# Ledger of designs, part 16: peptides against a protein of PDB entry 4KTY

Target 1, 266 residues: chain A of PDB entry 4KTY
Amino acid sequence: YVLNDIGVIFYGEVNDIKTRSWSYGQFEDGILDTCLYVMDRAQMDLSGRGNPIKVSRVGSAMVNAKDDEGVLVGSWDNIYAYGVPPSAWTGSVDILLEYRSSENPVRYGQCWVFAGVFNTFLRCLGIPARIVTNYFSAHDNDANLQMDIFLEEDGNVNSKLTKDSVWNYHCWNEAWMTRPDLPVGFGGWQAVDSTPQENSDGMYRCGPASVQAIKHGHVCFQFDAPFVFAEVNSDLIYITAKKDGTHVVENVDATHIGKLIVTKQI

## One batch from the design tools (peptide; aimed at target 1 R20 S87 Q110 H170)

Design b1_p12_6 (made by RFdiffusion4)
Pose (drawn by RFdiffusion4):
Structure b1_p12_6 (pose): chain A 261 residues (1-241, 247-266), chain P 12 residues (1-12)
Amino acid sequence: YVLNDIGVIFYGEVNDIKTRSWSYGQFEDGILDTCLYVMDRAQMDLSGRGNPIKVSRVGSAMVNAKDDEGVLVGSWDNIYAYGVPPSAWTGSVDILLEYRSSENPVRYGQCWVFAGVFNTFLRCLGIPARIVTNYFSAHDNDANLQMDIFLEEDGNVNSKLTKDSVWNYHCWNEAWMTRPDLPVGFGGWQAVDSTPQENSDGMYRCGPASVQAIKHGHVCFQFDAPFVFAEVNSDLIYITAHVVENVDATHIGKLIVTKQI
Amino acid sequence: SMPTLTLNTNDS
């Protein structure tokens, strides 16, 4: 989780698992300096840089270009003007070195690309990290921790009213650290996510959210545990437009995986 | 029967 500079990112389907190799390249010339440059650009106060909670949260904001001209711009537009399609990248090095050289956000990325770059950032600084893949990952748009699926009278999905969504898969990172800001028992792996989905305190960032706190539903503990809980375990609520028609308690988060040791 | 839902897709 610190010294391995290559990895595997899982994707596809639960019974059709695909792998994508990834070069983290945290030891390559120019990468460590690039990680320091990322924190400088985020205007991160130096006095907080010994705190992995802060470093990881800043990283979750700065790895994406929204709000702060950070590292990577997301796109699903099937055009990718003036850049590289997200699927073309095979590691983090070219992205990070281009960012340091050009001093401009790099185009383009999707979840596994954000996760790969963020993993490089964490391991390079010495924060143990890994990439996790969540199949049938929920995206909660109204912060009620459930998927609200509005149906027309005919029983079809009303695409105007329905805002929540589900991904075939989504990848984020886990960072290892104590959580002196939380009661004892909630350290260890913290979910951190640099892929923009929902604002957290006015910026696109997410975490660190204690995985142990998410497991027992104690999502009151900072940061962004409710959103992460919703990604892995929200119920689907079918609502006819308002009458609750049905509840699917098993659809979301069918499987979560990471590369073996 | 409940409707089949459309999923978002990632390119890899």

Design b1_p12_6_s1 (made by RFdiffusion4, then SolubleMPNN; from b1_p12_6, 9 letters changed)
Fold by OpenDDE base, seed 2:
Structure b1_p12_6_s1 (fold): chain B 266 residues (1-266), chain A 12 residues (1-12)
Amino acid sequence: as target 1 above (266 residues)
Amino acid sequence: APPKLELKKEVV
């Protein structure tokens, strides 16, 4: 998990699983210096730089450009003016070296690009890390652990009322560490995500969330366990908004979200 | 233009 400099990222759809190669390049010249520079830009205390909990949480914030002029600007509107389309990237090295040279956020990323760069950051700093792909990944925007899908009377989604969303796939990272801040047994793999989705205590960041805690429904454990739980296990609640302002629950789907979770074994 | 199939998209 630390020594592999090339990986595979899963993407596409649950019924049409695709793979792309990604060069992490954690041993290439200037990459370690860039990872240190990222922590310097975050104004991370030197005593925290040896703590994988703090490092992974800071990396989650700093790999995205939001809040802190971090590494990558996200774009999902298919408009990539003054940058590189997310699909054109083949690895982390060019992105990290551009960030270090320009001292400005690099354009543009989507989830697999964020996950690829974050994987390099973690591995470069000696944290065992892997990329995880979740198919039918929920984005809970209000931390209610469900997807509220509002429907018009014709059965089409009411995009004005529906604030929650479901992605065909989402990529994030798992980092291996002990969790002395949690009860015994909740160390090991921790979910961390640098794709800017939700604000976590003042910044667009996510994790580390214990995979074991999430698997056993312990959403009260820091950090961001409710959000990561919802990504993989939320129910879809289909609600018809009537013209009179009443809401009627039409259907509940407890099987749609988190249909498949895939990671490359090393 | 990047292939639409590579991009993350909302399904709901």
Scores: peptide ipSAE 0.159, ipTM 0.747, DockQ to the pose 0.136
OpenDDE base, seeds 1, 3, 4, 5: peptide ipSAE 0.134, 0.155, 0.123, 0.157; ipTM 0.740, 0.748, 0.734, 0.742

Design b1_p12_6_s2 (made by RFdiffusion4, then SolubleMPNN; from b1_p12_6, 7 letters changed)
Fold by OpenDDE base, seed 5:
Structure b1_p12_6_s2 (fold): chain B 266 residues (1-266), chain A 12 residues (1-12)
Amino acid sequence: as target 1 above (266 residues)
Amino acid sequence: SMPELKLGEEEV
């Protein structure tokens, strides 16, 4: 988890699982210095830099460019004219070194790129980390722990009312740490995500959320446990918007989200 | 441009 500098990232569809090699390069020249630079840009105090809770939370914010001129600019519009297409990246090293050299966000990333770079960041700082891929990953936009799918009376999705979305797959990280800030038993793997999905207390960041807490439904535990819980266990709520302005729940699907979560033991 | 590996959000 710390020493392996090459990994495999799972992607694709639940029925057509694909793998991509990723070079983490945590031991390459300048990479550790870049990770320190990232923490400097975050204005992280020296006392916090030894705390994996703080480091992983700061990393989740700083690996994305939102709010803080962090490492990667996300793009999903298939228009990558001002940078490198997300699929062209093969590892973290070039991205991190470009960031360090230019002192500007690197274009462009998507979830596996964010996860790859974040995995390097965590490993560089001695935090055991792995990438997790969730197929049918929910994106809850209103923190209600469900996916609200609004339908027209004809059964078509009302895209204007439907704010929540489902990724065919999403990649994030799990970082291994103790959680003295949580009840006993909720240390170990912590979900952390640097893909800019939702604002968490003023910044686009996510985690660390205790995987054990989430598995046991303890969504009240810091940080961002409701969001991560929703990613893996949201119900799809199909709501018909009637012409009279009323909403009617037509169906609930509790089986669609989080059908498969894959991680490699690296 | 290289194809996007993330095919996008599921159209529900």
Scores: peptide ipSAE 0.032, ipTM 0.678, DockQ to the pose 0.141
OpenDDE base, seeds 1, 2, 3, 4: peptide ipSAE 0.023, 0.030, 0.030, 0.026; ipTM 0.611, 0.658, 0.658, 0.615

Design b1_p12_6_s3 (made by RFdiffusion4, then SolubleMPNN; from b1_p12_6, 7 letters changed)
Fold by OpenDDE base, seed 5:
Structure b1_p12_6_s3 (fold): chain B 266 residues (1-266), chain A 12 residues (1-12)
Amino acid sequence: as target 1 above (266 residues)
Amino acid sequence: SMPKLELLKESV
């Protein structure tokens, strides 16, 4: 997990699983310096830099450009005229070195790019890390642990009312650490995500959320356990918006989200 | 919510 500098990222559809190679390059020249620079830009106290909980949380914020002029600008509009298309990246090294050289956010990333760069950051700092791909990954935007899908009376999705969304796939990271801030048994793999999906206590960041806590429904445990739980376990709630302004729950699907979670043992 | 992925986005 720490020593492997080349990986595989899973993507595509649950019925058509695809893989891409990704070079992490955590041992390449300038990469450690860049990781230290990232923590400097975050104004992270020296005493915190040895704590994987703090480091992974700061990394989840700083690998995205939001809030803090972090590493990567996300783009999902298929208009990449001012940078590199997300699909053109093959590894973390060029991104991190560009960030270090320019001192400006690098354009552009999507989830696998964020996860790839974040994996390099974690591994470079000696934190065992892997990329996880979730197929049918929910994005709960109101922290209710549901995917609220609003329908018109004709059965079409009301895109104005529907704020929640589902990714065909989403990539994030798991980092291995002890969690002395949690009850016994909730150390080990922690979900962390640098894709700027939701605000977490003032910044676009996510985790570390205990994978064991999530598996056992302990969404009250820091950090961002409700959000990560929702990504893998949300029910789809189909709500018809009536012309009179009333809402009626038409259906609930508890099987759509999180159908397959894939990670490579590296 | 996030916009459409470069490759694909699931729509429900």
Scores: peptide ipSAE 0.032, ipTM 0.661, DockQ to the pose 0.134
OpenDDE base, seeds 1, 2, 3, 4: peptide ipSAE 0.024, 0.032, 0.030, 0.024; ipTM 0.661, 0.644, 0.688, 0.663

Design b1_p12_6_s4 (made by RFdiffusion4, then SolubleMPNN; from b1_p12_6, 7 letters changed)
Fold by OpenDDE base, seed 1:
Structure b1_p12_6_s4 (fold): chain B 266 residues (1-266), chain A 12 residues (1-12)
Amino acid sequence: as target 1 above (266 residues)
Amino acid sequence: SMPKLKLKEEVV
């Protein structure tokens, strides 16, 4: 998890699982300096830089360009004008070195690029890290732990009544650390995500969320456990919006979201 | 009816 400089990222669809090689390059020249520079740009206190909880939370904010002119600009418009298409990247090194040289956000990333760069950042700083891919990954935007699907009275989907959405797949990171701020047993793997999805206490960041806590339905623990729980375990709630403004739950599907979670074990 | 599926770029 720290020593491997090349990895595999899973992507595609649950019925057509694909793999991409990714070079992390955490030992290449200038990469450690760039990771330190990222923490300097975040104005991170020196006393915090040895704490994997603080480092992973700062990294989740700073690997995306939102709020703080961090490393990567996300784009999903399929145009990618004035930058590199997300699919053209093969590793973290070129991205991090470009960021360090230009001192400006690098264009463009999507989840696997964010996860690849964040994995390099974590590993470079001695934090064991891996990439996780979730197929049918929910994006709960109202923090209700469900994926709302509104139907018109005719049974057609009304996509205007909710901002909730499902990705065909999503990639984030798990970082290994102790959690002395949590109850005993909730250390180990922590979900952290640098893809800018939701605001967490004033910035686009996510985690560290205890994977053990989430697996046991404990979403009350910092950080962002409800959001990460929703990504992997949201129920699809089919709601008929009636003309009188009343909502009726027509169906619930507890099996659609998080159908497959894949990570490299070694 | 399926939820709004967001498609990420097909990584070629």
Scores: peptide ipSAE 0.107, ipTM 0.790, DockQ to the pose 0.404
OpenDDE base, seeds 2, 3, 4, 5: peptide ipSAE 0.029, 0.049, 0.024, 0.026; ipTM 0.687, 0.752, 0.639, 0.663

Design b1_p12_7 (made by RFdiffusion4)
Pose (drawn by RFdiffusion4):
Structure b1_p12_7 (pose): chain A 261 residues (1-241, 247-266), chain P 12 residues (1-12)
Amino acid sequence: YVLNDIGVIFYGEVNDIKTRSWSYGQFEDGILDTCLYVMDRAQMDLSGRGNPIKVSRVGSAMVNAKDDEGVLVGSWDNIYAYGVPPSAWTGSVDILLEYRSSENPVRYGQCWVFAGVFNTFLRCLGIPARIVTNYFSAHDNDANLQMDIFLEEDGNVNSKLTKDSVWNYHCWNEAWMTRPDLPVGFGGWQAVDSTPQENSDGMYRCGPASVQAIKHGHVCFQFDAPFVFAEVNSDLIYITAHVVENVDATHIGKLIVTKQI
Amino acid sequence: SDPEEYKLPFSY
């Protein structure tokens, strides 16, 4: 989780698992300097850089270009003007070195690309890290920790009212650290996510959220545990427009995986 | 195949 500079990112379906190799390249010339440049650009106060909670949270904001001209721009537009389609990248090095050289956000990326770059950032600085993949990953748009699916009278999905969504898969990172800001028992792996989905305190960032706190539903502990809980375990609520028609308690988060040791 | 992240449609 620190010294391996290559990895595997899982994607596809639960019974049709695909793998994508990834070069983290945290030891390549120019990468460590690039990680320091990322924190400088984020205007991160130097006095907080010894705190992995802060470093990881800043990283979750600065790996994406929203709000702060950070590292990577997300796109699903099937055009990818003036850049590289997200599927073309095979590692983090070219992205990070281009960012340092051009001093401009790099185009383009999707969730595994954000996760790969963020993983490089963490391991390069010495924060143990890994990439996790969540199949049927929920995206909660109204912060009620459930998927609200509004139905028309005919029972079809009302696409105007329905804002929540589900991904075939979503990838984020886990960073290893103590959590002196939380009660004992909630250190270890922290979910951190640099793919923009929902604002957290006015910026696109997510975490660190204690995985142990998410497991027992103690999502009151900072940061962004309710959103992460919703990604892995929200119920689907079918609502006819208001009458609750059905509840699917098993659809979300069918499987979560990471590369074996 | 190359990775593609996309939204799944809802059905009932």

Design b1_p12_7_s1 (made by RFdiffusion4, then SolubleMPNN; from b1_p12_7, 5 letters changed)
Fold by OpenDDE base, seed 2:
Structure b1_p12_7_s1 (fold): chain B 266 residues (1-266), chain A 12 residues (1-12)
Amino acid sequence: as target 1 above (266 residues)
Amino acid sequence: DAPRQYQLPFSY
């Protein structure tokens, strides 16, 4: 999980799965130096640089530009002035080298670009890592582990009240590490995500969240287990907001989120 | 086909 410098990223739709080749290039000239530079920009203590828990958490923050002038600026509005469209990137090397050279965030990325660059970062630093794609990936914005869909009385969605959202697909990373900060059995694969989605204790970052913990519903474990759990397992709650201010649950859909989770083994 | 991530609309 650290030797392959070319990978495959899954995207598209659950019923029409697509793949994209991605060059991680963790062994290319200047890439290791750039990864070290990223940790320098994060002002990461030397004592923490050997701890994959701290490294992966810092990486999840620094691969996105929010808060700390990290590597990538996200854009989802199909307007990519002053940069490169997310779909034009073919690998991590150009992005990381541009960041190192310019010392400014690189434009632009979406989830697979963030995941690709983050995968390079992790592998470059000796952390086994892979990219995971989740189709119908939930974005819980109020940390209640459910998708609250508010309806008008006529059945139409109230977009003003509905703040939660679902991605057609979302890519994040899993990193292999021990978790001495958690009970035994919750080491191994840890979900980490550099796509800026939600604030986690002061900045846009996510993880490491124990995959085993999430799989068994232990959302109380650090870091960001509730958010990652919601991405793959949220119920859709359809709620009618009555004129008198009361809420009526019209329906619950427990099958909509996380229809397929795929990764390439190496 | 180029990848594109987007939010799915809700419907009921």
Scores: peptide ipSAE 0.636, ipTM 0.956, DockQ to the pose 0.950
OpenDDE base, seeds 1, 3, 4, 5: peptide ipSAE 0.605, 0.632, 0.590, 0.279; ipTM 0.952, 0.955, 0.948, 0.845

Design b1_p12_7_s2 (made by RFdiffusion4, then SolubleMPNN; from b1_p12_7, 4 letters changed)
Fold by OpenDDE base, seed 2:
Structure b1_p12_7_s2 (fold): chain B 266 residues (1-266), chain A 12 residues (1-12)
Amino acid sequence: as target 1 above (266 residues)
Amino acid sequence: DLPEQYELPFSY
């Protein structure tokens, strides 16, 4: 989980699973220096740099460009005129070295690019890490642990009212660490995500969230456990908004989200 | 064309 500098990332569709190679390059010249530079740009105290909880949380913020001019600019508009299309990247090295050289965010990334770069960052700093792909990955926009799908009376989706969304697939990272800030048993793999999705206490970041906590429904534990829980386990709630302002639940689908979660065995 | 990672449309 630390020594392998080439990985495989799962993507595509749940019924047509695909893989891509990704060069992490954590041992390449300048990469460790760049990871240290990232923490410098985050103004991270030296005392925190040995704490994987703090490091992974800072990394989740800094690998994306939001808030802090971090490493990668996300784009999902299929128009990448001012940079490199997300699909053109083959590894973390070029991205990190460009960031270090230009001192400006690199364009562009989507989830697997964020996850790839974040994986390099974690491994470079001695944190065991892997990439996880979730098919039908929910994005809970209002932190209620469910996907609220609002329908018109004719059954069509009301896009104005429906704020939650589902990715065809989404990649994030799991980092191995102890969690002395949590009860016994909630160390081990922690979900962390650098793709800018939701604001977490003032910044676009996510985690570390205990995988064991999420697996057992303990969403009260820091950090961002409700959001990560929703990504893999939220129900779809189909709601008809009546003209009188009342809401009627038409259906609940508890099987739509998190159809498959996969990671490469190391 | 859609990006590689995209939001799935909802349908009822």
Scores: peptide ipSAE 0.654, ipTM 0.956, DockQ to the pose 0.576
OpenDDE base, seeds 1, 3, 4, 5: peptide ipSAE 0.623, 0.642, 0.617, 0.648; ipTM 0.951, 0.953, 0.949, 0.954

Design b1_p12_7_s3 (made by RFdiffusion4, then SolubleMPNN; from b1_p12_7, 4 letters changed)
Fold by OpenDDE base, seed 3:
Structure b1_p12_7_s3 (fold): chain B 266 residues (1-266), chain A 12 residues (1-12)
Amino acid sequence: as target 1 above (266 residues)
Amino acid sequence: SLPQQYALPFSY
């Protein structure tokens, strides 16, 4: 998980799974220097740089440009006029070297680009890491662990009231580390996500969240376990918003989110 | 196909 410099990222639809090759290039010239530069830009203390918990959390913040002029600017509107379309990238090296050279955020990325660059960052710093793809990935916007879908009285979705969303697919990373800050058994793979989705204690970042804790329904552990849990296990709650302001639950769908989670071996 | 990520439309 550290030695492989080329990987495969799963994308597409659950019924039409596709793969994309991605060059991580963690051993290429200038990449380690760039990863150190990223931590310098984050003003990360030297004492914390040997701690994979701190490093992965900082990385999740810094691989996205939000808050801190980090590496990548996300774009999902199919308008990429001021940079490179996300689909044009084939690996992390060009992105990281551009960031190091320009000292400005690189445009543009989507989830697999964020995950690819973040995977390079983690592996470069000696943290075993892999990319995970979740199909029908929930984005809980109000931290209530469910997808609230508001309907008009005619049954149409009220887009103004509906803040939550579901990605066709989403990629994030899992990083291997011990978690002495958590109960025994919750080390190992930790979910970390650099795609800017939600604010976590002041910054757009996510994780490390214990995969084992989440699998056992423990969302009380740092960091961002509720959000990661929601990504893979949220119920869809269909709510009719009446004209008088009252809400009525019309239906609950517990099968829609997290239909398939895929990761490449090695 | 392009690996475009997008929000799925909700319907009921």
Scores: peptide ipSAE 0.593, ipTM 0.949, DockQ to the pose 0.884
OpenDDE base, seeds 1, 2, 4, 5: peptide ipSAE 0.562, 0.585, 0.553, 0.589; ipTM 0.946, 0.949, 0.944, 0.949

Design b1_p12_7_s4 (made by RFdiffusion4, then SolubleMPNN; from b1_p12_7, 5 letters changed)
Fold by OpenDDE base, seed 3:
Structure b1_p12_7_s4 (fold): chain B 266 residues (1-266), chain A 12 residues (1-12)
Amino acid sequence: as target 1 above (266 residues)
Amino acid sequence: DLPKQYKLPFTY
């Protein structure tokens, strides 16, 4: 998980799984220097740079450009006029070297680009890491662990009231580390996500969240376990918003989210 | 087919 400089990223649809090669290039000239530069831009204390918990959390913030002029600018509107389309990237090296050279955020990325760059960052710093793809990945917007789908009285979705959303697929990372800050058994793989989705204590970042904790329904542990849990396990709650402001639950779908989670085993 | 991430519409 550290030595491989080429990986496979899963994307597409749950019923039509696709893969692409991604060059992490963690051993390429200038890449480690760029990773150190990223931590410098984050103003990360030297004492924390040996702590994979702190490093992965900082990385999750800095791989995206939000808040801190980090590495990548996301774009999901199919308009990429001021940079490179997300699908044009084949690896992390060009992105990281451009960032180091320009000292400005690189345009543009989507989840797998963020995950690819973040994977390079983690591996460069000796943290075992892999990319995970979740199909039907929930984006809980209000931290209530469910997808609230508001319906008009006629049954149509009220897009103004419905703030939660679901990705066709979403890629994030898992990083291997001990978690002395958590109870025994919650070390190992930790979910970390650099795609800007939700604010976490003042920054667009996510994790590290214990995969074991989440797997067993423990969402009380730092960091961002509720959000990651919701990505893979939230229920869809269909709610009719009445004209008088009252809500009626019409249906609950517990099978829609997290239909498939895949990752490269090597 | 190239990767493209997008939000799925809700339907009921």
Scores: peptide ipSAE 0.709, ipTM 0.965, DockQ to the pose 0.933
OpenDDE base, seeds 1, 2, 4, 5: peptide ipSAE 0.702, 0.702, 0.689, 0.696; ipTM 0.965, 0.966, 0.963, 0.965

Design b1_p12_8 (made by RFdiffusion4)
Pose (drawn by RFdiffusion4):
Structure b1_p12_8 (pose): chain A 261 residues (1-241, 247-266), chain P 12 residues (1-12)
Amino acid sequence: YVLNDIGVIFYGEVNDIKTRSWSYGQFEDGILDTCLYVMDRAQMDLSGRGNPIKVSRVGSAMVNAKDDEGVLVGSWDNIYAYGVPPSAWTGSVDILLEYRSSENPVRYGQCWVFAGVFNTFLRCLGIPARIVTNYFSAHDNDANLQMDIFLEEDGNVNSKLTKDSVWNYHCWNEAWMTRPDLPVGFGGWQAVDSTPQENSDGMYRCGPASVQAIKHGHVCFQFDAPFVFAEVNSDLIYITAHVVENVDATHIGKLIVTKQI
Amino acid sequence: SMPTLSLNSHDT
């Protein structure tokens, strides 16, 4: 989780798992300097850089280009003007070195690309890290920790009212650290996510959220545990437009995996 | 019967 500079990112389906190799390249010439440049550009106060909670949260904001001209721009537009399609990248090095050289956000990326770059950032600085993949990953748009699926009279999905969504898969990172800001028992792996989905305190960032706190539903502990809980375990609520028609308690988060040791 | 839902996807 620190010294391995290559990895595997899982994707596809639960009974059709695909793998994508990834070169983290945290030891390549120019990468460590690039990680420091990322924190400089985020205007991160130097006095907080010894705190992995802060470093990881800044990283979750700065790996994406939204709000702060950070590292990577997300796209699903099937055009990818003036850049590289997200599927073309095979590691983090070219992205990070291009960012340092051009001093401009790099185009383009999707979840596994954000996760790969963020993983490089964490391991390069010495924060143990890994990439996790969540199949049937919920995206909660109204912060009620459930998927609200509005139905028309005919029982079909009302696409105008329905804002929440579900991904075939989503990838984020876990960073290893104590959580002196939380009660004892909530350190260890912290979910951190640099793929923009929802604002957290006015910026696209997410975490660190204690995985142990998410497991027992104690999502009151900072940061962004409710959103992460919703990604892995929100119920689907079918609502006829308002009458609750049905509840699917098993659809979301069918499987979560990471590369074996 | 409940409807089949559309899912988001990624380019890999």

Design b1_p12_8_s1 (made by RFdiffusion4, then SolubleMPNN; from b1_p12_8, 7 letters changed)
Fold by OpenDDE base, seed 4:
Structure b1_p12_8_s1 (fold): chain B 266 residues (1-266), chain A 12 residues (1-12)
Amino acid sequence: as target 1 above (266 residues)
Amino acid sequence: AAPTLSYGTEDV
């Protein structure tokens, strides 16, 4: 998980799983220098750069451009006229070198691009890391640990009544580290996500969240465990918004979110 | 059957 410079990213639909190659290029010329530059731009204290907890959290913030002029600008509107379409990227090297050269955020990324660049960043700094794909991934926007889906009286979805959403798939990273700040047993793989989804203590970042803690329902542990838990285990709550302003729960689906979680084992 | 709200990403 540190030495492999080429990987596979899973994407698509749960019933039509697709794969794409991604070149991490953590050993390519200028890439380590760029990763150090990213930490410099974050104004990260030198004393913190040896701590994988701090490094992964800073990387989570800095791989996206929000708040801090970080590496990648996200776009999901299918209009990429002012940059490179997310699907055109084949690896992290060109993105990181462009960022280092221009000193401006690179356009554009989506989840697998963020995860690919973040995987390079972690591996460059000696942190074992892998990409994880979650099919039917929830985005809990109101921190209620459920996915609210509002329906019109005709049964059609009203996407204007909530900011909660479900991705057909979402990619993030798992980083291997000890967690001396958590109880024994909650080290190992930590979920970290650089795709700008939610604000966490003042900036768009996510993790590190203990995979073991989340797996056992321990959402009280730092960082962002409730959000990551919701991504993989939210119940879908279908709510009909009546014309009189009342809300009625029509259905609850506890099986839809986190239907398949895939990562490369080699 | 309740409809699901799924958002597609650019993945071509």
Scores: peptide ipSAE 0.082, ipTM 0.654, DockQ to the pose 0.653
OpenDDE base, seeds 1, 2, 3, 5: peptide ipSAE 0.030, 0.028, 0.029, 0.035; ipTM 0.662, 0.655, 0.660, 0.708

